# Peptides against a protein of PDB entry 3OIQ, part 28

Target 1, 212 residues: chain A of PDB entry 3OIQ
Amino acid sequence: KNRIFVSSSKDFEGYPSKAIVPVQFVALLTSIHLTETKCLLGFSNFERRGDQSQEDQYLIKLKFKDRGSERLARITISLLCQYFDIELPDLDSDSGASPTVILRDIHLERLCFSSCKALYVSKHGNYTLFLEDIKPLDLVSVISTISTKSTNSSKHSSSELISECDLNNSLVDIFNNLIEMNRDEKNRFKFVKLIHYDIELKKFVQDQQKVL

## One batch from the design tools (peptide; made by RFdiffusion4, then SolubleMPNN)

Design b1_p11_8_s2 (from b1_p11_8, 5 letters changed)
Fold by OpenDDE base, seed 4:
Structure b1_p11_8_s2 (fold): chain B 212 residues (1-212), chain A 11 residues (1-11)
Amino acid sequence: as target 1 above (212 residues)
Amino acid sequence: GPSSKANKVDY
């Protein structure tokens, strides 16, 4: 089955009321919700939706049904947090109580770009997005990709029919939305408040602000 | 908030 690239979480409003559709999107990690019974990841592209919170536009469920799936969910969270330098409580604590992790507003401190593969699963007009795969993206690599307009997609023969153009367009859209949020005095997001705000990111943002 | 239809299906 062909995987569908999703540029907006609004696309799911038009999806079938009973389906299983493989999808892919790029977004920023905004929240982590790990409890004894569930694991959820929130993502956003910060698309404007009126007065609604721009967080958690993509709510992704990790399978959490048995010890194997719970372990995989915990490992996934640990690896993502290690990659993005997010401090977590020890998830492997010998205390027989599984630690609860609730992180919100991650994008206010760190730009955690992620390419996600998920299953859209709907029943009775409700849906859940189940995580299939996640690739964290390095910010320097994201900036480089946007800046170079690299038409040299080396046709790596990956049978993944998803155009690198769709991924790049989504990355540009996210940065444009962040620039608009940074300009809004009412918005809590500011580039200068990011823990990893450096000269490279500063220059990139300044150059993008001239085009918008 | 998240869509009132989201996260209501088990798979």
Scores: peptide ipSAE 0.047, ipTM 0.760, DockQ to the pose 0.810
Fold by OpenDDE base, seed 3:
Structure b1_p11_8_s2 (fold): chain B 212 residues (1-212), chain A 11 residues (1-11)
Amino acid sequence: as target 1 above (212 residues)
Amino acid sequence: GPSSKANKVDY
């Protein structure tokens, strides 16, 4: 089955009430929820949804059914947090209690761009997204990709039918949404409050703000 | 908390 690129989490409202669909999206990591019984990742593209909270638009479940899947989930969270410089409690603590991690509003401190492969699984009109793969994206690489307007499909992007254009358009849309949030005085998101706010990001935001 | 509605299908 071909993997479907998803530009909006609203696309799932049109999906079949009983299906299994491989999907991919790009979004910002907004939350981590690791407990003794579950592991969830929240992502958002910050698409306007009226007065609803814009976090956790993509709620991704990691398998957490046995010791092997639990270990894989903990390793996945550890590696993701190491990449984004997110401080976690020691997940290997000898204390016999599995550490609980609950992080929210990650996007207020760090722009954690991630390309996610997931399995959409629906039953009885409800769905769950199961994580299949996650690729963290470097912010400098995201900025450069948007700035270069490179429509050049490098023939070397792997045999997955996902248009490089769809990924780039979705990255642009996310930044445009963040710029709108930054302009809104009521919105908690501000670029200047990001821990990694530098001259490059400042210049990029200023240049994009002239076009919007 | 993350909405429990989005995770009702066990796979």
Scores: peptide ipSAE 0.033, ipTM 0.736, DockQ to the pose 0.557
Fold by OpenDDE base, seed 5:
Structure b1_p11_8_s2 (fold): chain B 212 residues (1-212), chain A 11 residues (1-11)
Amino acid sequence: as target 1 above (212 residues)
Amino acid sequence: GPSSKANKVDY
């Protein structure tokens, strides 16, 4: 089955009430919820949805049913946090208790761009997104990709038909949404409050703001 | 937590 690129979590409102659909999206990591019984990742592209919270537009479940899946979930969280310089409380509690991690509003401190492959699973009009794969994206690489407007996608390695265009468009949309949030005095998001706010990101934001 | 109303499909 072909994987569907999803530009909006609203797309799932039109999805079949009983289906299994492989999907892919790009979004910012907004939350991590690891407990003894579940692992959830929240993502957002910060699409305006009226007065609804812009966080956790994509709520992704990691399988957490057995010791093997729990271990994989914990490793996935650890690796993501290491990649994004997210401080986790010491997972090595000698007490044999599985550490609980609850992080929210990650995007207020760090832009954690992630390409996610997930399985949309619906039953009776309800759905769950199960993580299949996650690729963290480097912010410098994201900025470069948007800035260069890669018209030269001459490297059609033919195998994964998610158009480079869909990814790039979604990355642009995310940045545009962040710029709008940054302009809104009521919005908590500000680029200057990001821990990794540097001259490159500053310049990129300033250049994008001239086009919007 | 992320709302418990995350549509519970057990897969």
Scores: peptide ipSAE 0.032, ipTM 0.726, DockQ to the pose 0.463
Fold by OpenDDE base, seed 1:
Structure b1_p11_8_s2 (fold): chain B 212 residues (1-212), chain A 11 residues (1-11)
Amino acid sequence: as target 1 above (212 residues)
Amino acid sequence: GPSSKANKVDY
């Protein structure tokens, strides 16, 4: 079944009021919300939306209805946090209560690039995005991909892969938006405040800032 | 905003 690549979360405003559409996007992880009853992941490409917060433009729901789905949600969060070196608060509560994780503004400390597959499910003009798959992306690989704009059209026409162009364009757009946020003195986002800010990221940002 | 329509469908 054809999966639609989504470049903007505004695309969902034009989607059918009653549909099930397989979608895929790339964005930064911005929030994690795990409670006893729900699991949500927030993502953003930081597209300008007037005076609204640019966080959680893609709010993805994990199934959390039974012990199996709860376990899968917890494992998913643990693996993502382990990959991105996100410290989960040790809720060593002696009380046997299910650990509650509420992380916000993750992008202020770490650039957690993620390729997400989801189901868009709508009814009566409301929608939910359900997580199907998530692939964390390495920042060095993202920088290399943008820098090497490889016109290597290797004609591997497997009709299920996102166009390399769609992924690259979205990654460029995210970095351009982050550069604009970094230039804004009122914006909390600064590249130099990222925990993983290194010489490679510094050079890449400096080179991109000269083109914008 | 677009967030006002999100996560209102259970599946």
Scores: peptide ipSAE 0.044, ipTM 0.742, DockQ to the pose 0.731

Design b1_p11_8_s3 (from b1_p11_8, 5 letters changed)
Fold by OpenDDE base, seed 3:
Structure b1_p11_8_s3 (fold): chain B 212 residues (1-212), chain A 11 residues (1-11)
Amino acid sequence: as target 1 above (212 residues)
Amino acid sequence: GISEKANKVEY
């Protein structure tokens, strides 16, 4: 079955009330919620819903039903946090108590771009997105991808019908939304408050602001 | 906020 690229979390409102649909999206990691019974990752494109940008537009569930799936979820979180330089408490506590991790508003300190593959599973008009795969994206690579008008990458990876154009458009949209949030005095998001705010990101934002 | 329909299905 072909994987559907999702550009908006609103697309799920039009999805079948009973389905299993493989999807992919690109978004910023906004939250981590690990408890004894569940593991959730929040992501957002910061699409405007009225006057406010919303976090956690994509709530992704990691399978957490047995010791094997729990271990996989913990390893996944650890590896993501290591990649993004997010400090976590030791998830392997000898105390037999599963550590609880609750992180929110991650995007206020770090731009954690992620390409996610998930299963949209719906029943009775409700849905859950189950994580299948996650690829963290390097910010320098994201900036380069947006800056290089790649009109000509005919790299059809023969296995995934996801156009490089859909990825690039979503990355542009996210940055545009972040620029708008940065311009809004009421919005908590500011590029200059990012821990990794550097000259390259500054220049890129300044150049994008001239087009908006 | 998270859609009121989200995260309500078990798999």
Scores: peptide ipSAE 0.437, ipTM 0.912, DockQ to the pose 0.829; fails the geometry check
Fold by OpenDDE base, seed 4:
Structure b1_p11_8_s3 (fold): chain B 212 residues (1-212), chain A 11 residues (1-11)
Amino acid sequence: as target 1 above (212 residues)
Amino acid sequence: GISEKANKVEY
């Protein structure tokens, strides 16, 4: 079955009430929730949904049912946090208490762009997204990809029918949404408050603000 | 916000 690219978390409202659908999206990491019984990652594209919190539009569940799946979930979180320079408590503590990690509003300090593959599983009109794969995206690479309107379909012959155009459009939409949030005095998000705010990001934001 | 329908299915 072909994987479906998802541009909005609203797309799931039109999905079958009983299905298993492989999906992919790109979004910012907004939350991490690791407990003794659950592992959840929150993502958002910051699509405006009225006065509701714009975080956790995509709630992704990692399998956490046995020691093998728990270990994989912990390794996944550790690698993501290492990539994005997110400080975590040591997850390998020999003290038989599994460390609890609850991080929220990650996007207020760090832009953690991620390409996610997930399995949409629905029953009785409810759904869960199960993580299948995650690729962290480098911010410099994201900025470069948006700035160079890559109309060049570089023939990377990966048999996944996901258009490079869909990825690029979603990255543009995320930045446009962040620019709107930055302009809103009531919104907590500000580019200048990002820990990694540099001259390159500043210039890119200033150039994008002229087009909006 | 998270959809009221999200994260309610086991697999």
Scores: peptide ipSAE 0.438, ipTM 0.912, DockQ to the pose 0.849
Fold by OpenDDE base, seed 5:
Structure b1_p11_8_s3 (fold): chain B 212 residues (1-212), chain A 11 residues (1-11)
Amino acid sequence: as target 1 above (212 residues)
Amino acid sequence: GISEKANKVEY
């Protein structure tokens, strides 16, 4: 079955009440919830949903059923946090106590763009998104991709065609939503409060603000 | 917010 690109987390409202659907999306990492019994990642594209919190529009579950899956989840979290310069407590503490990590509103300090592959699994009209794969995206690369409209399809094999258009459109939409949030005085999100706010990001935001 | 139907299925 072909993997479906998802541009909105509202798309799941129209999905079958009993299905397994491979999906993919791009979004910002907003939360990490690692406990002794579960691992969840929150993502958002900051699509406006009235007065609702824009955090965790995509709640992704990592398998956490046995020592092997727990280890894989912890490694995944560690690698993501290393990539995004997110400080974590030592997850490998010899103390036998599984460290608890609860991070929220990650997007207020860091833009953690992530390309996610997941399984939409539904039963009785409820669903869970299970992580299959995650690729962190470099912000410079994201900015470059949006700025150049680069249809330079590097010849990646035809079977995993992420529509470059769908990816680019979603990245643009995310930035547009962030720009709107930045303009809203009531919104906590401000580009200038990002730890990695640099001249390049500043220039990009200023240039995008002129088009919106 | 997270859909009220989200994260309610085991796999």
Scores: peptide ipSAE 0.439, ipTM 0.913, DockQ to the pose 0.855
Fold by OpenDDE base, seed 2:
Structure b1_p11_8_s3 (fold): chain B 212 residues (1-212), chain A 11 residues (1-11)
Amino acid sequence: as target 1 above (212 residues)
Amino acid sequence: GISEKANKVEY
């Protein structure tokens, strides 16, 4: 089955009321919700949706139904947080209670670009996105990719290649949306408040702002 | 906001 690249979470409104569709998207990690019974990751491309919160446009569920899936979910979160330098409370508390992690508005402190593969599973017009795979993207690499408009098709010879155009367009759209949020005085998002705000990101944002 | 239809299916 061909994986569908999703540029907007509104695309799911047109999806079948009963289906299993493999999808892929690129977005920023906005939230982590780990409890004893569930694991959810929130992502957003910050597409304007009227006055609605721009966080968690893609709510991704990790399977959390048995000890194996729970372990995989915890490891996935730990590895993502390690990659993005997100501080987690010590998950190793000797108190036999599984640690609860609730992080929100991650994008206000860190730009956590992620390429996600998920299963859209629908029933009776409701849906859930189940995580299949996640690849964290390095911000320097994202900036470089956008800046160079790199047509360097690294020949990954598998039929699952995202169109390089779709990836690049989504990354550009995310940055444009962040620039708009940064310009809005009512929006909490500001590039200068990012923990990793450096000279490179500053320059890139300044250069992108001239094109908008 | 999350779609009112989102996260309502088990699999």
Scores: peptide ipSAE 0.435, ipTM 0.911, DockQ to the pose 0.826

Design b1_p11_8_s4 (from b1_p11_8, 5 letters changed)
Fold by OpenDDE base, seed 2:
Structure b1_p11_8_s4 (fold): chain B 212 residues (1-212), chain A 11 residues (1-11)
Amino acid sequence: as target 1 above (212 residues)
Amino acid sequence: GISPKANKVEY
C-alpha cells in the first residue's frame, strides 16, 4: 500500500470508517503525554479551524502494551527531546515508578518540526493515528529549504513516493500560519518568545512577512 | 526551559 502524504488533518474526515492507511505528514510538535498507560504526541500545522484550538491537530499514539513497546516509546520521547533541547526527567530511573511527562504548548518556546509516518486505523468512524516513524527536522535546514525553493532535488533516491514538493509546501504553510499567529494580538505565539529566536530566524520571518 | 506550569511531572 502506498503511503499517503497528508497536508491537513481534515483529510481524515474523508477516510474510510474501517481502514488501515499508512500516512505521512510534517508538523510542529505541540504536546507530549507520557503516563504509565499511554504515550501520545500532539502535532499541528496550525491550519485555521475556526474557534478550535490549533494545537494537537495530529494526535499520534505510540504503542504502549508491553515492556518492549513502552521502552521504545520512552526512547523515542527521550531522543526527540534531546534533539529539540527539551528537558525531560530521567525516564530510565530504577525507581519502579515510570515518570509521567505532560508537556503542552511546546511550539510557544520551540519550533519542533517533525516528519511523521503513521498508521491511520479506523473503527466505527473513529480513528487513531499510530506512530510508525518520526524524523525531527532541523530549523536551519527547514529555513534553507523554504528560502532556496530548489527545484533541484538532489535525487536522494529514497524510493519514497512522497513528493519533495508536498513536504516543502507543508513547511511553507506552517510558517505562513505561524506568521499569521504572530500578527494576531490574541494569539499567544510570538517568534520573539522562542528560546532559539536568533538573527537568522528573525531575518527569515521578516522576509516571509513581505511575501504575505 | 518549558514553563513549569506546562511541565507536570507527576512522580
Scores: peptide ipSAE 0.009, ipTM 0.534, DockQ to the pose 0.040
Fold by OpenDDE base, seed 4:
Structure b1_p11_8_s4 (fold): chain B 212 residues (1-212), chain A 11 residues (1-11)
Amino acid sequence: as target 1 above (212 residues)
Amino acid sequence: GISPKANKVEY
């Protein structure tokens, strides 16, 4: 089955009421919810949705049904947090209770770009996105990819059916949405409040702001 | 706290 690239979480409103569809998207990690019984990741592209929260537009469930899947979920969270330099609260509760992690609004401190592969699974018009794979993206690589888009159509036809154009367009859209949020005085998001706000990101944002 | 209501499709 071909994997579908998803540019908006609204696309799922048009999806079949009973299906299993492999999908891929790119978005910012916004939340982590690990408990004894579930693991969820929230992602957003910050697409404007009226008065609705722009957070957690993609709610991704990790399989959490047996000891093996629970272990994989915990390892996945640990590796993502290590990659993005997200401080986890010390999971060393000496109580043999499984560690609980609840993080929200991650995008206010760190831009955690992630390429996600998921299964859209629907029944009776309701759906769940199950994580299949996650690739964290380096911010410098994201900035470089957006900045270089103008000059070399080197047709590296990588045999992956997902256009490099779809990924790059979604990355541009996310940055444009963040620029709009940064300009809004009511929005909590500000680039200057990011822990990793450096000269490179500052310059990139200033250059993108001139095009918008 | 608003638990994100993950639509419980248990497969």
Scores: peptide ipSAE 0.024, ipTM 0.672, DockQ to the pose 0.336
Fold by OpenDDE base, seed 1:
Structure b1_p11_8_s4 (fold): chain B 212 residues (1-212), chain A 11 residues (1-11)
Amino acid sequence: as target 1 above (212 residues)
Amino acid sequence: GISPKANKVEY
């Protein structure tokens, strides 16, 4: 079965009420929720959805039902946090309690672009996204990819690969949404408040703002 | 805290 690229979390409203569909999307990591009994990752493209929070548009569940899956979830969280330089709350409580991690609004401090593979699983119109794979994306690589929009339509007709166009369009849409949020005085998101805000990101944002 | 309403499909 071919994996479907998802440009919007609204696409799931049109999905079958009883299905298993392999999907892929690119989004910003917005939340981490790790407890003794569950692990969830929140992602967003920051699409405008009226007055609703733009956070956690993609809520991804990690398998967390046995010691092996719990270990894999903890390792996944640790590796993501290491890659994005996310400080986890000090897990060094000498109390043999499994560490609880609850992070929200990660995008206010860091742009954590991630390519996610998931299983859409629905029953009776309700769905859950189960994580299959996650690839963190480097921000410099994201900026370079958007800036170098290769007009080279190399017709590599491999019918199984997600079009580089779909990924690039989604990355552009995310940046456009972030620029709109940055322009809104009521929005908490500001590029200049990002911990990793540098000259390259500044220039890129300034150049994109002239086109919008 | 708003628990994200993960529509619980048990897999």
Scores: peptide ipSAE 0.025, ipTM 0.677, DockQ to the pose 0.356
Fold by OpenDDE base, seed 5:
Structure b1_p11_8_s4 (fold): chain B 212 residues (1-212), chain A 11 residues (1-11)
Amino acid sequence: as target 1 above (212 residues)
Amino acid sequence: GISPKANKVEY
């Protein structure tokens, strides 16, 4: 089955009430919810959805049913947090007590761009997104990709049906949404409050703001 | 908390 690229979490409103659909999207990591019984990752493209919270537009569930799946979930979180320089409590407490991690509004401190592969699983009109794969994206690489508008990557790596265009368009849309949020005085998001706010990101934001 | 109220498919 071909994997579907999802540009908006609204696309799921049109999905079948009973299906299993492999999907992929790119979004910012907004939340981590690890407890003794569940592991959830929240992602957002910060699409305007009226007065709804812009965080957790993509709520991704990690399997957390047995010791093996729990370990995989914890490793996945640890690796993501290590990649994005997110401080976590030691997940390997010798005390047998699984540490609880609840992080929210991650995007207010760090832009954690992630390419996610998931299974959309629906039943009776409700759905769950199960994580299949996650690739953290380097911010410098994201900025370079948007800036270069490489209309000409004629490198047909023939194996991923997801167009480089879909990824790039979604990355642009995310940045545009962040720029709008940054311009809104009522919005908590500000680029200058990011821990990793540097001259490169500053310049990129300033250049994108001229196009919007 | 993240209320997972929206996506209750227990599969």
Scores: peptide ipSAE 0.024, ipTM 0.688, DockQ to the pose 0.437

## One batch from the design tools (peptide; made by RFdiffusion4, then SolubleMPNN)

Design b1_p12_1_s1 (from b1_p12_1, 6 letters changed)
Fold by OpenDDE base, seed 3:
Formats: structure tokens, sequence, C-alpha cells
Structure b1_p12_1_s1 (fold): chain B 212 residues (1-212), chain A 12 residues (1-12)
């Protein structure tokens, strides 16, 4: 089955019952929820949804059923946090108790762009998204990709069925949504509060704000 | 469809 690129988490409202659909999206990491019984990653593109929290629009489950799947989930979380400079407690504590990690509003401090592959699995009017693959994206690379509008990145990784157009459009939409949030005095998101706020990001935001 | 991560859905 072909993987479907998803531009909005609202698309899942119209998705079939009793189906398995491979999907792909790009979004910002917003939350990490690791407990003794589950591992969840929250993502958002910050699409306006009325007065609802724009956090966790994509809530993705990692398989967490046995010691092997738990270990894989912990390794996945550790690698993501290392890439994004997110501080985690030591997950390898010899005490046999899995440490609980609950991080929220990650986007208020760090823009953690992520390309996610997931399985949409539905039953009885409900669905779950299971993580298949995650690729963290470098912010400098994201800014460069949007700025160059390069339709010709012939990076033939033959396995990424994403239209370069769909990825670029979603990245632009995310930045536009962040600019709107930054302009809203009631919104907690501000670019100047990001730990990694630099001259490059500042210039990019200023240039995008002139077009919006 | 509604999101429900409490479902013990096996993706297999």
Amino acid sequence: as target 1 above (212 residues)
Amino acid sequence: MKLDNSLDLDPK
C-alpha cells in the first residue's frame, strides 16, 4: 500500500473504520510521555482548531508491551532527545523501575521538526497512530529548504515516497502558524524565548513576516 | 474517527 502524506491531523476524522493505513507527516515535537505502561510522542503543526490546545494534534504511540519493545521505545526517546538537546533523566537506572518522563510544551523552548512515518489503525470508531519511523530535521536545513524553494533536490533516497512539494508546503504552513502564534499576545509561543533563537532564525522570521 | 491511544491495537 502507498504511504499517504498527511498535511492536517483533521484528515483522520474522515479516515475509514477497521483499517490499517500507512501515513507520513512533518510536525514539531510537542510532548513526550514515558511511563511504566506506555510511551507517547505528541506532535503539532499548530493548525488553528478554535480554542483547543494546539499541542499534541498528532499523538503517536510507541509499542510498549514487553521488555524488548520497552527498550526500543527508551532508545528512540533517548536518541531524539540527544538530537534536539532535550535533557532526560537517566533511563538506564539499575533500580528496575523505568523512570517516568513527562515533557510538555517542548515547542516553547525548542523547534523540534520531525518527519514521522506511522500506522493509522482503527477499530470501532476510534484510531491509534503507531510510530514506524522518525527522522529529526535540523532547523537550519528546514529554513534553507523553505528559503530556496528548491524543487530539484534529487536526493534519490528511493524509499521516501514524500512529494518534496508536500514536505515543503507543510514546513511553510508550520512556520506561518508559528508566526501567527508569535503575533498573538495571548499565545505563550514567542520566537525570542526559544533557547536556540539566533540571527539566522530571526532574519528568516522577519522575512516571512513581511509576506504574511 | 476519534483518537484513542488506550486501545490495545496491535499494528500487526
Scores: peptide ipSAE 0.313, ipTM 0.871, DockQ to the pose 0.848
Fold by OpenDDE base, seed 5:
Structure b1_p12_1_s1 (fold): chain B 212 residues (1-212), chain A 12 residues (1-12)
Amino acid sequence: as target 1 above (212 residues)
Amino acid sequence: MKLDNSLDLDPK
């Protein structure tokens, strides 16, 4: 079955019951919830949804049923946090208590762009998204991709071609939403409060603001 | 459909 690119988490409202649908999206990592019994990743594209919180629009479950899946989940979290320079509490505490990690509002300090592959699984009127794969995206690469209007369709004939257009459109939409949030005095998000706010990001935001 | 991550939906 072809993987469906999802531009909005609202798309899942129209998805079928009793189905398994491979999906893909790009979003910002907003939350990490690792406990002894579950692992959840929150993502958002910050699409305006009325007065609802814009975080965790894509709440993705990692398999956490056995020691193997738990280990994979913990490694995934560690690698993501390492990639994004997210400080985790020492997971190696010799105290036999599995470390609990609860991070929220990650986007207020770091723009953690992520390309996610997930399984939409539905039953009894409800759905769950299971993580299949995650690729962290470098912010410089994201900025360059948006700026260059990358028409370089390198004809790599892999059957998993996300339309480069769909990815690019979603990245643009995310930045546009962040710019709107940055302009809103009531919104906690401000680009200047990002730990990694540099001259390149500043310039990109300033240039993108002229198009909006 | 509503999001419910409490569901022990095995994708198997």
Scores: peptide ipSAE 0.314, ipTM 0.870, DockQ to the pose 0.788
Fold by OpenDDE base, seed 1:
Structure b1_p12_1_s1 (fold): chain B 212 residues (1-212), chain A 12 residues (1-12)
Amino acid sequence: as target 1 above (212 residues)
Amino acid sequence: MKLDNSLDLDPK
């Protein structure tokens, strides 16, 4: 089955009942919820949804049914947090209780761009997204990708028909949404409050603000 | 469709 690129989490409102659909999206990591019984990752592109929370627009479930899947989920969380410099409580506590991790509003301190592959699974009018794969994206690489308008229509026949255009458009849309949030005095998001706010990000934001 | 994370659906 072909994987569908998803530009908005609203697309799932029109998705079929009783289906399994492979999907892919790019978004910012907003939350981590790891307990003894479940593992969830929240993502957002910060698309305006009226008065609804702009966080957790994509809520992704990791398989957490047996010791093997639980271990894989914990390793996945640890590796993501290491990549993004997110502080986790010591997962190695000698107390045989699996540590509970509840992180929210991650985007207020760090821009954690992630390319996610997931399975849309629907039943009884509801759906769940299951994580298949996750690739963290480096912010410098994201900025460079947006700044370099690939005028090179080089037909690289990558068999994954994810239009490089769809990825780039989604990254641009996320930044535009963040710029709008940064301009809103009521919004808690501010670029200058990011731990990794540097001269490169500052310049990029200033240049993007001139075209909006 | 509405998001529901309570679904213990095995994606077969």
Scores: peptide ipSAE 0.311, ipTM 0.869, DockQ to the pose 0.807
Fold by OpenDDE base, seed 2:
Structure b1_p12_1_s1 (fold): chain B 212 residues (1-212), chain A 12 residues (1-12)
Amino acid sequence: as target 1 above (212 residues)
Amino acid sequence: MKLDNSLDLDPK
């Protein structure tokens, strides 16, 4: 079955009951929730949803049912945090209690662009998203992708890949939403408060702000 | 559908 690209987490409102649907999306990592019994990753594209929190629009569950899946979840979090330079408490503490990690509002300090593959699983009018795969995206590569009008449609119409257009559109939408948040004095998000705010990101944001 | 993370759905 073809993996469906999802541009909005609102799309899941119209998704079928009692189904398993492979999906993919691009979003910013906003939260990490690791306990002894569960692992969740929150993502957002910061789409305006009225008075609803713009955080955790995609709340993705990692399988956490056995020692193998727990280990995989911990490794996944560790690798993501290493990639994005997110400080974690030592997950390997020899003190028999698995450390609890609760990070929120990650986007206020770091833009953690992620391409996610997930399973939409629905039952009884509710759904859960299960992580299948995650690819962290380099911010320089994201900026480059948006800045370069990709004329190279390599039509690799492989039914499992995000189209370059879908990826680019989603990345643009995220940046546009962040620009709107940055302009809002009531919004806590500010580009200048990002730990990795550099000359390249500054220039890109300034150039993108002129188009909006 | 509504998001429910309490669903003990095994994606088999």
Scores: peptide ipSAE 0.310, ipTM 0.869, DockQ to the pose 0.830

